# Peptides against a protein of PDB entry 6FRK, part 234

Target 1, 411 residues: chain A of PDB entry 6FRK
Amino acid sequence: NEEVLNAMLKEVCTALLEADVNIKLVKQLRENVKSAIDLEEMASGLNKRKMIQHAVFKELVKLVDPGVKAWTPTKGKQNVIMFVGLQGSGKTTTCSKLAYYYQRKGWKTCLICADTFRAGAFDQLKQNATKARIPFYGSYTEMDPVIIASEGVEKFKNENFEIIIVDTSGRHKQEDSLFEEMLQVANAIQPDNIVYVMDASIGQACEAQAKAFKDKVDVASVIVTKLDGHAKGGGALSAVAATKSPIIFIGTGEHIDDFEPFKTQPFISKLLGMGDIEGLIDKVNELKLDDNEALIEKLKHGQFTLRDMYEQFQNIMKMGPFSQILGMIPGFGTDFMSKGNEQESMARLKKLMTIMDSMNDQELDSTDGAKVFSKQPGRIQRVARGSGVSTRDVQELLTQYTKFAQMVKKM

## One batch from the design tools (peptide; made by RFdiffusion4, then SolubleMPNN)

Design b2_p24_4_s2 (from b2_p24_4, 13 letters changed)
Fold by OpenDDE base, seed 2:
Structure b2_p24_4_s2 (fold): chain B 411 residues (1-411), chain A 24 residues (1-24)
Amino acid sequence: as target 1 above (411 residues)
Amino acid sequence: EEELLKKLKELRELYLKLQEILNE
């Protein structure tokens, strides 16, 4: 029994190290798991693998919980959120993602660029903010980040903004001058929350970096970026351990929507390669995929209409990046679909849906939609004109529908 | 949970087949 436990713990420890979990944390976890497992209960015929997985899961949950409640903005108040982090951490992009997240929730949100060190920092923030329709402040001439931050915060306070996000200068190295500048900005604007942005892709360097920030600046929240890459997120554990601050959000891509609230259970499940069954269930429930019982019944009867295909395209679009959904299913990594192919696939789906929006109910609800169009070619010309596409594009859609319906009949 | 996982696998297979068709 002890040999089996040690072998399984070795596999888990190897997987955690390959997930960029800090070696010290992995050692501590191994000891804690060994102390929590009753070897007598393992002898009683309980699934040893499930027991070890549960013990590992429980200890990982403790490692991502700093024991401190995450700061939350107060509605109807002016909440100043200061961002800190190294250059290349995704800090500036994350400011825009957080601003957009709150804006979509009906918060009056703005952005301040207090990065005077990096040439073009303000232009980058302005570009991102303008694209997202987020109000912004910064200067092309003022070189003191304290002045810019103070003026911007005062301006947006006077305009009754609820979420005021301040982006600060990053550096390539941990320089004392950077931390002094951050402290001066923090003292001037009196932020309600200081967010440390960490790149998960730096692997084992996450601990040392996060510690250096926490030792100099009163970090209260962590955001982990680049969890869409090969970074399995083990650096997040290091950030929590070093900062003693909760992870509040994760960045899952380059798009402004590739940003989600941090959930402990899904994150640990994903880190262990168990998938995110809970988040998948939640996402499926949000999509009302139970309304697909009628679809599943139709599919079981080999009935598939153009409307049924349209509804499936809507479901795919509502799910967001299909790669994220695939990454939530156990046994499928996040890398199953390249992001480039996904955006192109979504654009193709949207084009197909736009063609289908020009179809009538008789065409959409026919069990043989292709035959309806083949019998009356004038329908193809009508749909093509209505959707602003060629007759060939409509024929290609009908060909794709026919292939799809044939595949459904074989399921 | 198992039934939902089954439905999701079926849906996934459907979507993979859809992607194959869309990439043709």
Scores: peptide ipSAE 0.022, ipTM 0.439, DockQ to the pose 0.126
Fold by OpenDDE base, seed 5:
Structure b2_p24_4_s2 (fold): chain B 411 residues (1-411), chain A 24 residues (1-24)
Amino acid sequence: as target 1 above (411 residues)
Amino acid sequence: EEELLKKLKELRELYLKLQEILNE
């Protein structure tokens, strides 16, 4: 019995190490699981595998719980949220995602760009904020992040904003100058919450990075980014252990909607390859997939318009990376779709949608959209000019539509 | 659950067909 337990624990420990869980945490988990399993209860004919999985699950849940209650904003007050993290962590994108999340919940939300180090940081934030219709502040001329942060926070406090998000400079390395700048900004604006943004893909480096931030700045919350497809969630455990701060949100892709509140149980279930049925149900309910019954009926009748294709692209984009949805289904391994092909496919879909945004209702609602364009070639040139693409790109879209419509007619 | 799995399979088939068309 002890040999079987040790063999199964070795398999679980290997899988956790392959999932970038820190080696110290894996060792502690192995000892805690061994102490929690009664070998006499294992002898009583219970499925030994299920008992070990349940014990491992319980210990992983404890590793994700820092024992500290997450900070929450107060309605009708000015809540200042400062973001900190390395360059490439997804910090700037995550500021926009969090702002958009609160805006969709009916909070008066704004963004401040206090990143003076990276050329085009303010343009990137401005572009993201404008797309989401979020008010923003920053400077093209001011080089002191303390001045920008202070002026922006004062402005938005005076305008009675409820959520004031401050993006700071990210560096490629842990430099003392970065930490001093973060402390100066924090002292000037006195944030209600400091959010550390961590990239999950850095795995074993997560502990050292998260600790370096916590030792210099009073990190109160963690956001984990790049939890798409093959992202090894094990780094999240290291961040919680090092910061002693709760994970409040996760980033699950590049889209502004690829952002969700952190749930411990679903996350650990996914990390163990058990799937996330609860998150799958929530995601399917959010997508209102019931509205697809009308589309499935149209498809059954062999009718497919450019508008129907556009609505399908919108549905796929709302779902996010399909590998993530598949990874929520028990027994569908994350390896079924290569990450690189999904992001490229999403960029292609977004380009196709932008072309269709320049089409009129007569073109979109035609049962033979390709024939409408073939009869009047001037329509192709209009759509190409309206969407900023070549006439060839519009012809390629119409060719793809025609292939799809023919496939639907054969269904 | 079964109805959800059915809808997800239908969406998967649709997505795979769209990917085939995008990769051709």
Scores: peptide ipSAE 0.024, ipTM 0.487, DockQ to the pose 0.127
Fold by OpenDDE base, seed 3:
Structure b2_p24_4_s2 (fold): chain B 411 residues (1-411), chain A 24 residues (1-24)
Amino acid sequence: as target 1 above (411 residues)
Amino acid sequence: EEELLKKLKELRELYLKLQEILNE
């Protein structure tokens, strides 16, 4: 029995290491699981595999629970949230995502760019904030992040903002000068919450990074980013262990909506490759995908129109990163989609939809849309003019439609 | 649940094919 337990634990430990779980945490988990499993109860005919899986799941749940209640903003107060993290962690993007999340929840939210180190930081924040209609503050001329942060916080407090998010400078390495700047900003603005933003893709470096931030600043919350694609999120356990701070949100892609409140059970389920059936059901219900039954039925009959393609593009865009949905389905790893192409794919989809917005109902609802355009080339020119694209772009869309319609006919 | 999982699998196969076309 002990040999079988040790063999199964070895497989689980290997899978956890492949999920970027820190080797120290994996060792500790192994010993905790061994101590939690009564070998005599395993002899009584219970499914040993299920017992081990449950024990592993329970110990992973404990690893993401710091035993500290997450900070939550108070309604009708000015809540200052300071973001800290390395360059490339997704910190600036996460500030915008969090601001947008609270704005959608009916909070009066604003953004402050106190990143004076990175060229174009303020332009990036301004672009994101403007696109989301979030009020923002920053400077093109002030180089002291303390001044910018203080002025911005004061301005937005005076304007009765409820959520005041401060983005700080990030560097490529843990540098003392970065930590000094963060401390100066924190001391000046007196944040109600300090959020450490961690990139899940840094793997085994998560512990050392998270510890370095916690040792310098009073991190009270963690946000884990880049939980789309190859990053299984095992580094999140290391961040919680090092910071002793709860994960409050996760970033699940590049879109502003690719941001969700942290849920322990779905996260651990996903980490173990069990999927997130509940989150998938919730997401399917949010998308009203029941309207796709008629489409699935049409597809089964080999009927596919440009409108059907447009509706599918809308659904893909509403679903957010398809990698996220794929990762929610049990038994399908996150590896199917290369992270780098998602924004470009979304931009391509939006361009294709804009071309289709210039099509008429006869063109959209034709079961042979490509033939409608081939018979009357003047339609291509009309659509191209209406959408502000080249006739080549319209022809490329029709080529893609034809490829897809051929694939549907083979289903 | 099983019917929903089946529908989701069918949708997934559809979207994977869409994504293959978009990545070409």
Scores: peptide ipSAE 0.023, ipTM 0.547, DockQ to the pose 0.145
Fold by OpenDDE base, seed 1:
Structure b2_p24_4_s2 (fold): chain B 411 residues (1-411), chain A 24 residues (1-24)
Amino acid sequence: as target 1 above (411 residues)
Amino acid sequence: EEELLKKLKELRELYLKLQEILNE
């Protein structure tokens, strides 16, 4: 029994290390799981695998709980939220995502760009804020982030904003000057919450980076970014352990809506490859996939049009990265599709949709769309000209459609 | 839940086939 336990724990520990869980946390988890497992209960014929999995799950849940209640904004008050983090962590994008999240919840939200170091930081924030219709402040001429942050916070306080988000500079190589600037900004604006933004893709470096921030700045909350399909969630555990601060949100993609409140149970379930059935149900309900019943019935009858293919591409595009959907389904690991192939696949889908946007209803609604084009080659030339593509690109689309329609007929 | 899982498996199989075709 002890040998079987040790073998299974070795497999789990390997999987957690592959998921970028810090080696110290994995060792502690292994010891805690060993102490929590009653060997006598394992002898009673219970599914040893399920028992170990449950014990591992319970100990991982404890590792993401810092024992500190997450800060929440107060309605009718001015809540100043300062963002800190390395350059490339997704900090600026996350500021916009959080602002948009609160705006959608009916909060009077604004953004301040106090990043004077990065060329085009203010233009990027302005572009994101304008697209989301979020009020913003920044300067093209002021180089002191303390002045910009102070003026912006004062302005938006006077205008009775409830959520005031301050984006700061992220520096790669000058850690001391970055931390001094962050402290000066924090002292000037007196934030109600300091959010550390961490990139999950940095793996084992998460602990050291998170600790460096916590040792210099009073980090009260963590946001983990780049938790797209392949993102190893183990770095999040390291951030919580180092900062002793709760994860409040996660970034799950590049879109402004690819942002969700952190849920411990779904996150640990996903980390263990158990899937996220709750998040999958929520996502399916948000997508209004009930309209797919009519398509599924057409597919069962072996009927498939170019319009049906277009609608499927729209559904894929609405669902976001396919790896995210797969990672929510139990038994499908996050590694099922490479990140590089997803962006390329989405670009291909968008190109195909653009070609189909130049098709007419007769072409789109034909049960044999390829035959409509083969009978009248002038249609290919029209569609090619309308979509700005080659006649070859249209022929490739029709070939793909034909292959897909043949697969549907075999289902 | 089981019906949703079934629909999602069917959708997944469809998307996998689509991706195979798109990657050829």
Scores: peptide ipSAE 0.022, ipTM 0.438, DockQ to the pose 0.138

Design b2_p24_4_s3 (from b2_p24_4, 15 letters changed)
Fold by OpenDDE base, seed 5:
Structure b2_p24_4_s3 (fold): chain B 411 residues (1-411), chain A 24 residues (1-24)
Amino acid sequence: as target 1 above (411 residues)
Amino acid sequence: MEEELKKLKELRELYLELQKILDE
């Protein structure tokens, strides 16, 4: 019995290390699981594998819980949220995602760019904010992040904003000058919450980085980014352990909607390769995919239009990267789609949608859209000009549509 | 839950076919 337990724990520990879980946490988990499993209860014919998996799951849930309640903004008050993190962590993108999340929930949200170190930081924030219709503040001329942050916070407080997000300078290295700048900004604006943004893909380095930030700045919340890729999220456990702060959100891609509230149980289930059925159900319910019954009925009747294809592309884009959806389904490993193919696939989908945005209702609603274009080649040229693409790109879209419509007719 | 799982399977099959077309 003990040999079987040790063999199974070795397999689980290997899988957790391959998931970027810190070696110290894996050792502690192994000891805690051994202490929690009664070997006598394991003799009573219960599936030993299920008992060990359940014990591992419970101990991982405890590792993600810092025992501290997450900060939440107060409605009708000015809530100042300061972001901190290394360059390349996804901090600036995450500021925009969080602002957009609160805006969609009916909060009056704004963004402040206090990153004076990185050339084009303000342009990047401005571009993201403008696309999301989020008010923003920053300077092209002011080099002191304290002045920019203070002026921006004062401006948006006077305009009765409820969520005021401040993006700070990231550095490539943990430099004392970065931490002093963060402290000066924090002292000037007196944030209600300090959010540490961490890249999940840095693996074993997550602990040391998260600790260095917590030792210098009063980090109260963690956001984990880049959970769309090969990062199995084990670094998130290290961040919670080091910061003693809850994970409040996760970034699951590059799109502004690739952002969700952190849920402990689904995250641990995914980390163990059990899938996230609950998160999948929640995403399906949030997408109101009940409107897809009408589509499924059309598909069953062998009818598929360019509009139906456009609506499907919108649904795919709303769900985020397809690999993430697959990775939420039990038995579909994250390895099924290479990281590079998803961004390229999403860019292809956006290009195809832009082409279809230049089509008219007669073209979109035709049961044989390709035949409409083949009968009147001038339509291809019109659509190509309207969407800023080549006539070849429009023909490729129509070829793809024709392949799909033929497949639907055979179903 | 069974009905939601059925809808999810149908949606997945649709997306897998769309993905094949995008990869071709």
Scores: peptide ipSAE 0.039, ipTM 0.363, DockQ to the pose 0.111; fails the geometry check
Fold by OpenDDE base, seed 2:
Structure b2_p24_4_s3 (fold): chain B 411 residues (1-411), chain A 24 residues (1-24)
Amino acid sequence: as target 1 above (411 residues)
Amino acid sequence: MEEELKKLKELRELYLELQKILDE
């Protein structure tokens, strides 16, 4: 029993280290799991693997919980959020993502660029803010970030903004001058929340960086970026441990919508390669895929129409990037979709749907849509003309439908 | 939860096959 436990713990520890979890945290977890597992209960015929997984999961949940409640903005108040982090951490992009997130929730949001060190920082922020229709402030001439931050905060307070996000200068190295500048900005604007932005891809360096920021500035929240890449997110545990601050959001891509509230359980499940079943269920339920009961029933009967395919394409488009959906499913790593240009796949889907929008109900609702078109080739020409595509494009769609319907019949 | 998991697995298989078709 102890040998089996030690072997399984070794595999879990290896997987956590490969996920960029700090070696100290992995050691502590191993000790805590060993102390929490009753070997006698393991002998009683309980699924040893499930018990170890549960113990590991429980200890990882504790590691991402700093025991401090996350700061939340107050509606109808002016909430000043200061961003801090290294250059290249995704800080500036994350400011825009957070502003957009609150804007979509009906908050009056704005952005301030207090990065005077990086050439083009204000232009980059302005570009992102303009695309998202977020009000912004900055200067091309003022070199003091304290002045820019103070003036911007005062301006947006006077205009009754609810969420005021201040982006600060990043540095490539932990320089004392950077931390002094951050302290001066923080003292001048008195932020309600200081957010440390960390790049998950820096691996084992996450702890040292997060600690250096926490030792100099009063970090109260963490945002982890670049969780769409090969970074398995283990650095997030290091950030929480070092800052003693909760992770509030994660960045899951480059798009402004690739930003989500941090959930502990889904994150740990994903870290362990268990997938995010709960988040997938929630996302499926949010999409009202309950209308898929009729589809699932049809699929069980081996019936699949062009309309059923169209509805599935709509569901896919509503779910967002396939990589995110697949990354929520157990046994599908984030890497499964890394080869496909998701934008190209979405454009293909949209093209197919546009062809189907030119079909009639008899064509869409036929259990053998391909046969309807084969019997009356004039239908292909009508659909092609209606959708502005070639007859070949319609034939390719029908071929794809036929392949899919054959796969459904084999399920 | 088991029924939802089953529905999700069926949906997964459907999406995987859709993806194969889109990648052709």
Scores: peptide ipSAE 0.023, ipTM 0.379, DockQ to the pose 0.124; fails the geometry check
Fold by OpenDDE base, seed 1:
Structure b2_p24_4_s3 (fold): chain B 411 residues (1-411), chain A 24 residues (1-24)
Amino acid sequence: as target 1 above (411 residues)
Amino acid sequence: MEEELKKLKELRELYLELQKILDE
């Protein structure tokens, strides 16, 4: 029994290390799991794997709980939120995501760019804020981030903003000058919350980076970015352990909507490859996928039209990154789709949809769309002219449709 | 084209799984 337990714990520990969980945390978890498992209960014929998995799950839940209640903004008050983090952590993008999140919840939200070090930081923030219709402040001429932050906070306080987000300079390395600047900004604006933004892709470096920030700045909250597809969630555990601060949100992609409140149970389930059934149900409800019953039924019967293909492409585009959706389904690995190919594939799908927008209902609703076009080649020329593509592009679409229809019939 | 075929297969599997979850 003890040998079997040790073997299974070794596999779990390996998987957690592969998920970028810090080696110290993995060791602590291993000892905690060993102490929590009653060997006598394991002898009773219970599924040893399920019992170990449950014990691991319970100990991981404890590792993401810092024992500190997350800061929440107070409605009808002025809440100043200062962002800190390394350059490339996704800090500026995350400021915009958080601002947009609160704006969608009916909060009067604004953004301040106090990043004077990075060329084009203010232009990037302005572009993101303008797209999201979020009020913003910054300067092209002022080089002191303390002045910009103070003036911006004062302005938006006077205008009765409820959520005032301050983006600060990120440096490439942990430089003392960066931390001094952050302290000066923090002292000037007196933030209600300091948010550390961490990139999950840095793996084992998460602990050391998070600790360096916490040792210099009073970090009260953590946001973990780049938890899309290949992102190993283990760095998040290291950030919590080092900062002793809760994860409040996660960034799950590049879009402004790829941002969600942190949920402990779904996150640990996903980290263990158990999926996120709750997040999947929430996403189904958000996407109204229940309205697709007729399409699902056609697919079950091996029926497939050009319209059915168009509707599937629309659904793919609405769902966003497939890697995120698949990672919510139990048994689908997070690595099922490489990030780099998603944008190119979406551009291809959009091109195909643009060709289909020039098709008529007879062409779209035919159970043999390719045969409709083969019988009347003038249809190909019409569609090509209507969509601004070559006749070859239309023929390639029809060839693709035929391959899809054959695949659907075999499934 | 192979990637789009893969995505369509994945979408079908997703819909079948979503349907099961919605039926529960």
Scores: peptide ipSAE 0.000, ipTM 0.285, DockQ to the pose 0.021; fails the geometry check
Fold by OpenDDE base, seed 3:
Structure b2_p24_4_s3 (fold): chain B 411 residues (1-411), chain A 24 residues (1-24)
Amino acid sequence: as target 1 above (411 residues)
Amino acid sequence: MEEELKKLKELRELYLELQKILDE
């Protein structure tokens, strides 16, 4: 019995190490699992594999639970949220995602760029904020992040903003000057929450990085980014262990909507490669995909119209990154999605949809839409004029539709 | 276009798996 347990634990430990779980945590988990499993109960004919999996799952859940309640903003108050993290952690993008999340929840939200170190930091924040219609503050001339942060916080407090997000400078390395700047900013603005943003893709470096931030600033929350890539998120356990702070959100792609509240059980399930069935069901319910049964049936029969393509593009745009959704399905690896620029792809889809908005029902509902246009070239010119595009753009759309329809017929 | 074709394929596969999950 003990040999079988040790063999199965070795496989689990290997999988956890491949998921970027820290070696120390994996060792501790192994001993905790061994201590939690009664070998005598395993002799009674219970499925030993299920018992070990359950024990592993339970111990992983404990590793992502710091035993501290997550900070939550108070409605009708000015909540100052300071972001800290290294350059390339996705910090600036995550500030915009969090701002957009709260804005969509009906919070009066704003962004402050206190990153004076990185050239174009303010332009990037401004671009993201403007696109999301989020009020922002920053300076092109002020070089002191303390001044910018203080002025921005004061401005937005006076304007009765409820969520005031402050993005700070990130550096490539843990430099003392970065930590001093973060402390000065934190002391000046007195944030209600300090959020450490961690890149999940740094793997085994997560613990050391998270510890270095916690040792310098009062990190109260963690956000883990880049969980859409090859990173299985095992570094999140290291961040919780080092910071003793809860994960509050995860970033799951490049889009502003690729941001979700952290859920412990779905996250651990995904980490173990079990998928996230609950999150998938939640996502289906959010998308009202049940209303698309007729579309699914058409696709099964290899029928595909321009309207069906339009509806698919709408679904693509609503679902967000398919990588996230596929990564919620058991047995679908994260590698299924190419690292395409999702924003550019969405802009292309939106352009194509705008062209289709100028089509009539006969054109949209034809099972041979390309042939309808080829027989009457005047339709192309009408659609082009109606959508404000070239006749070439309409022809490109019809060519694309033909490729899709051929693909659907082969499925 | 290849990326969009891939996304459409993935969406179909998703719908098929979602149906299985909803039927359980």
Scores: peptide ipSAE 0.000, ipTM 0.297, DockQ to the pose 0.019

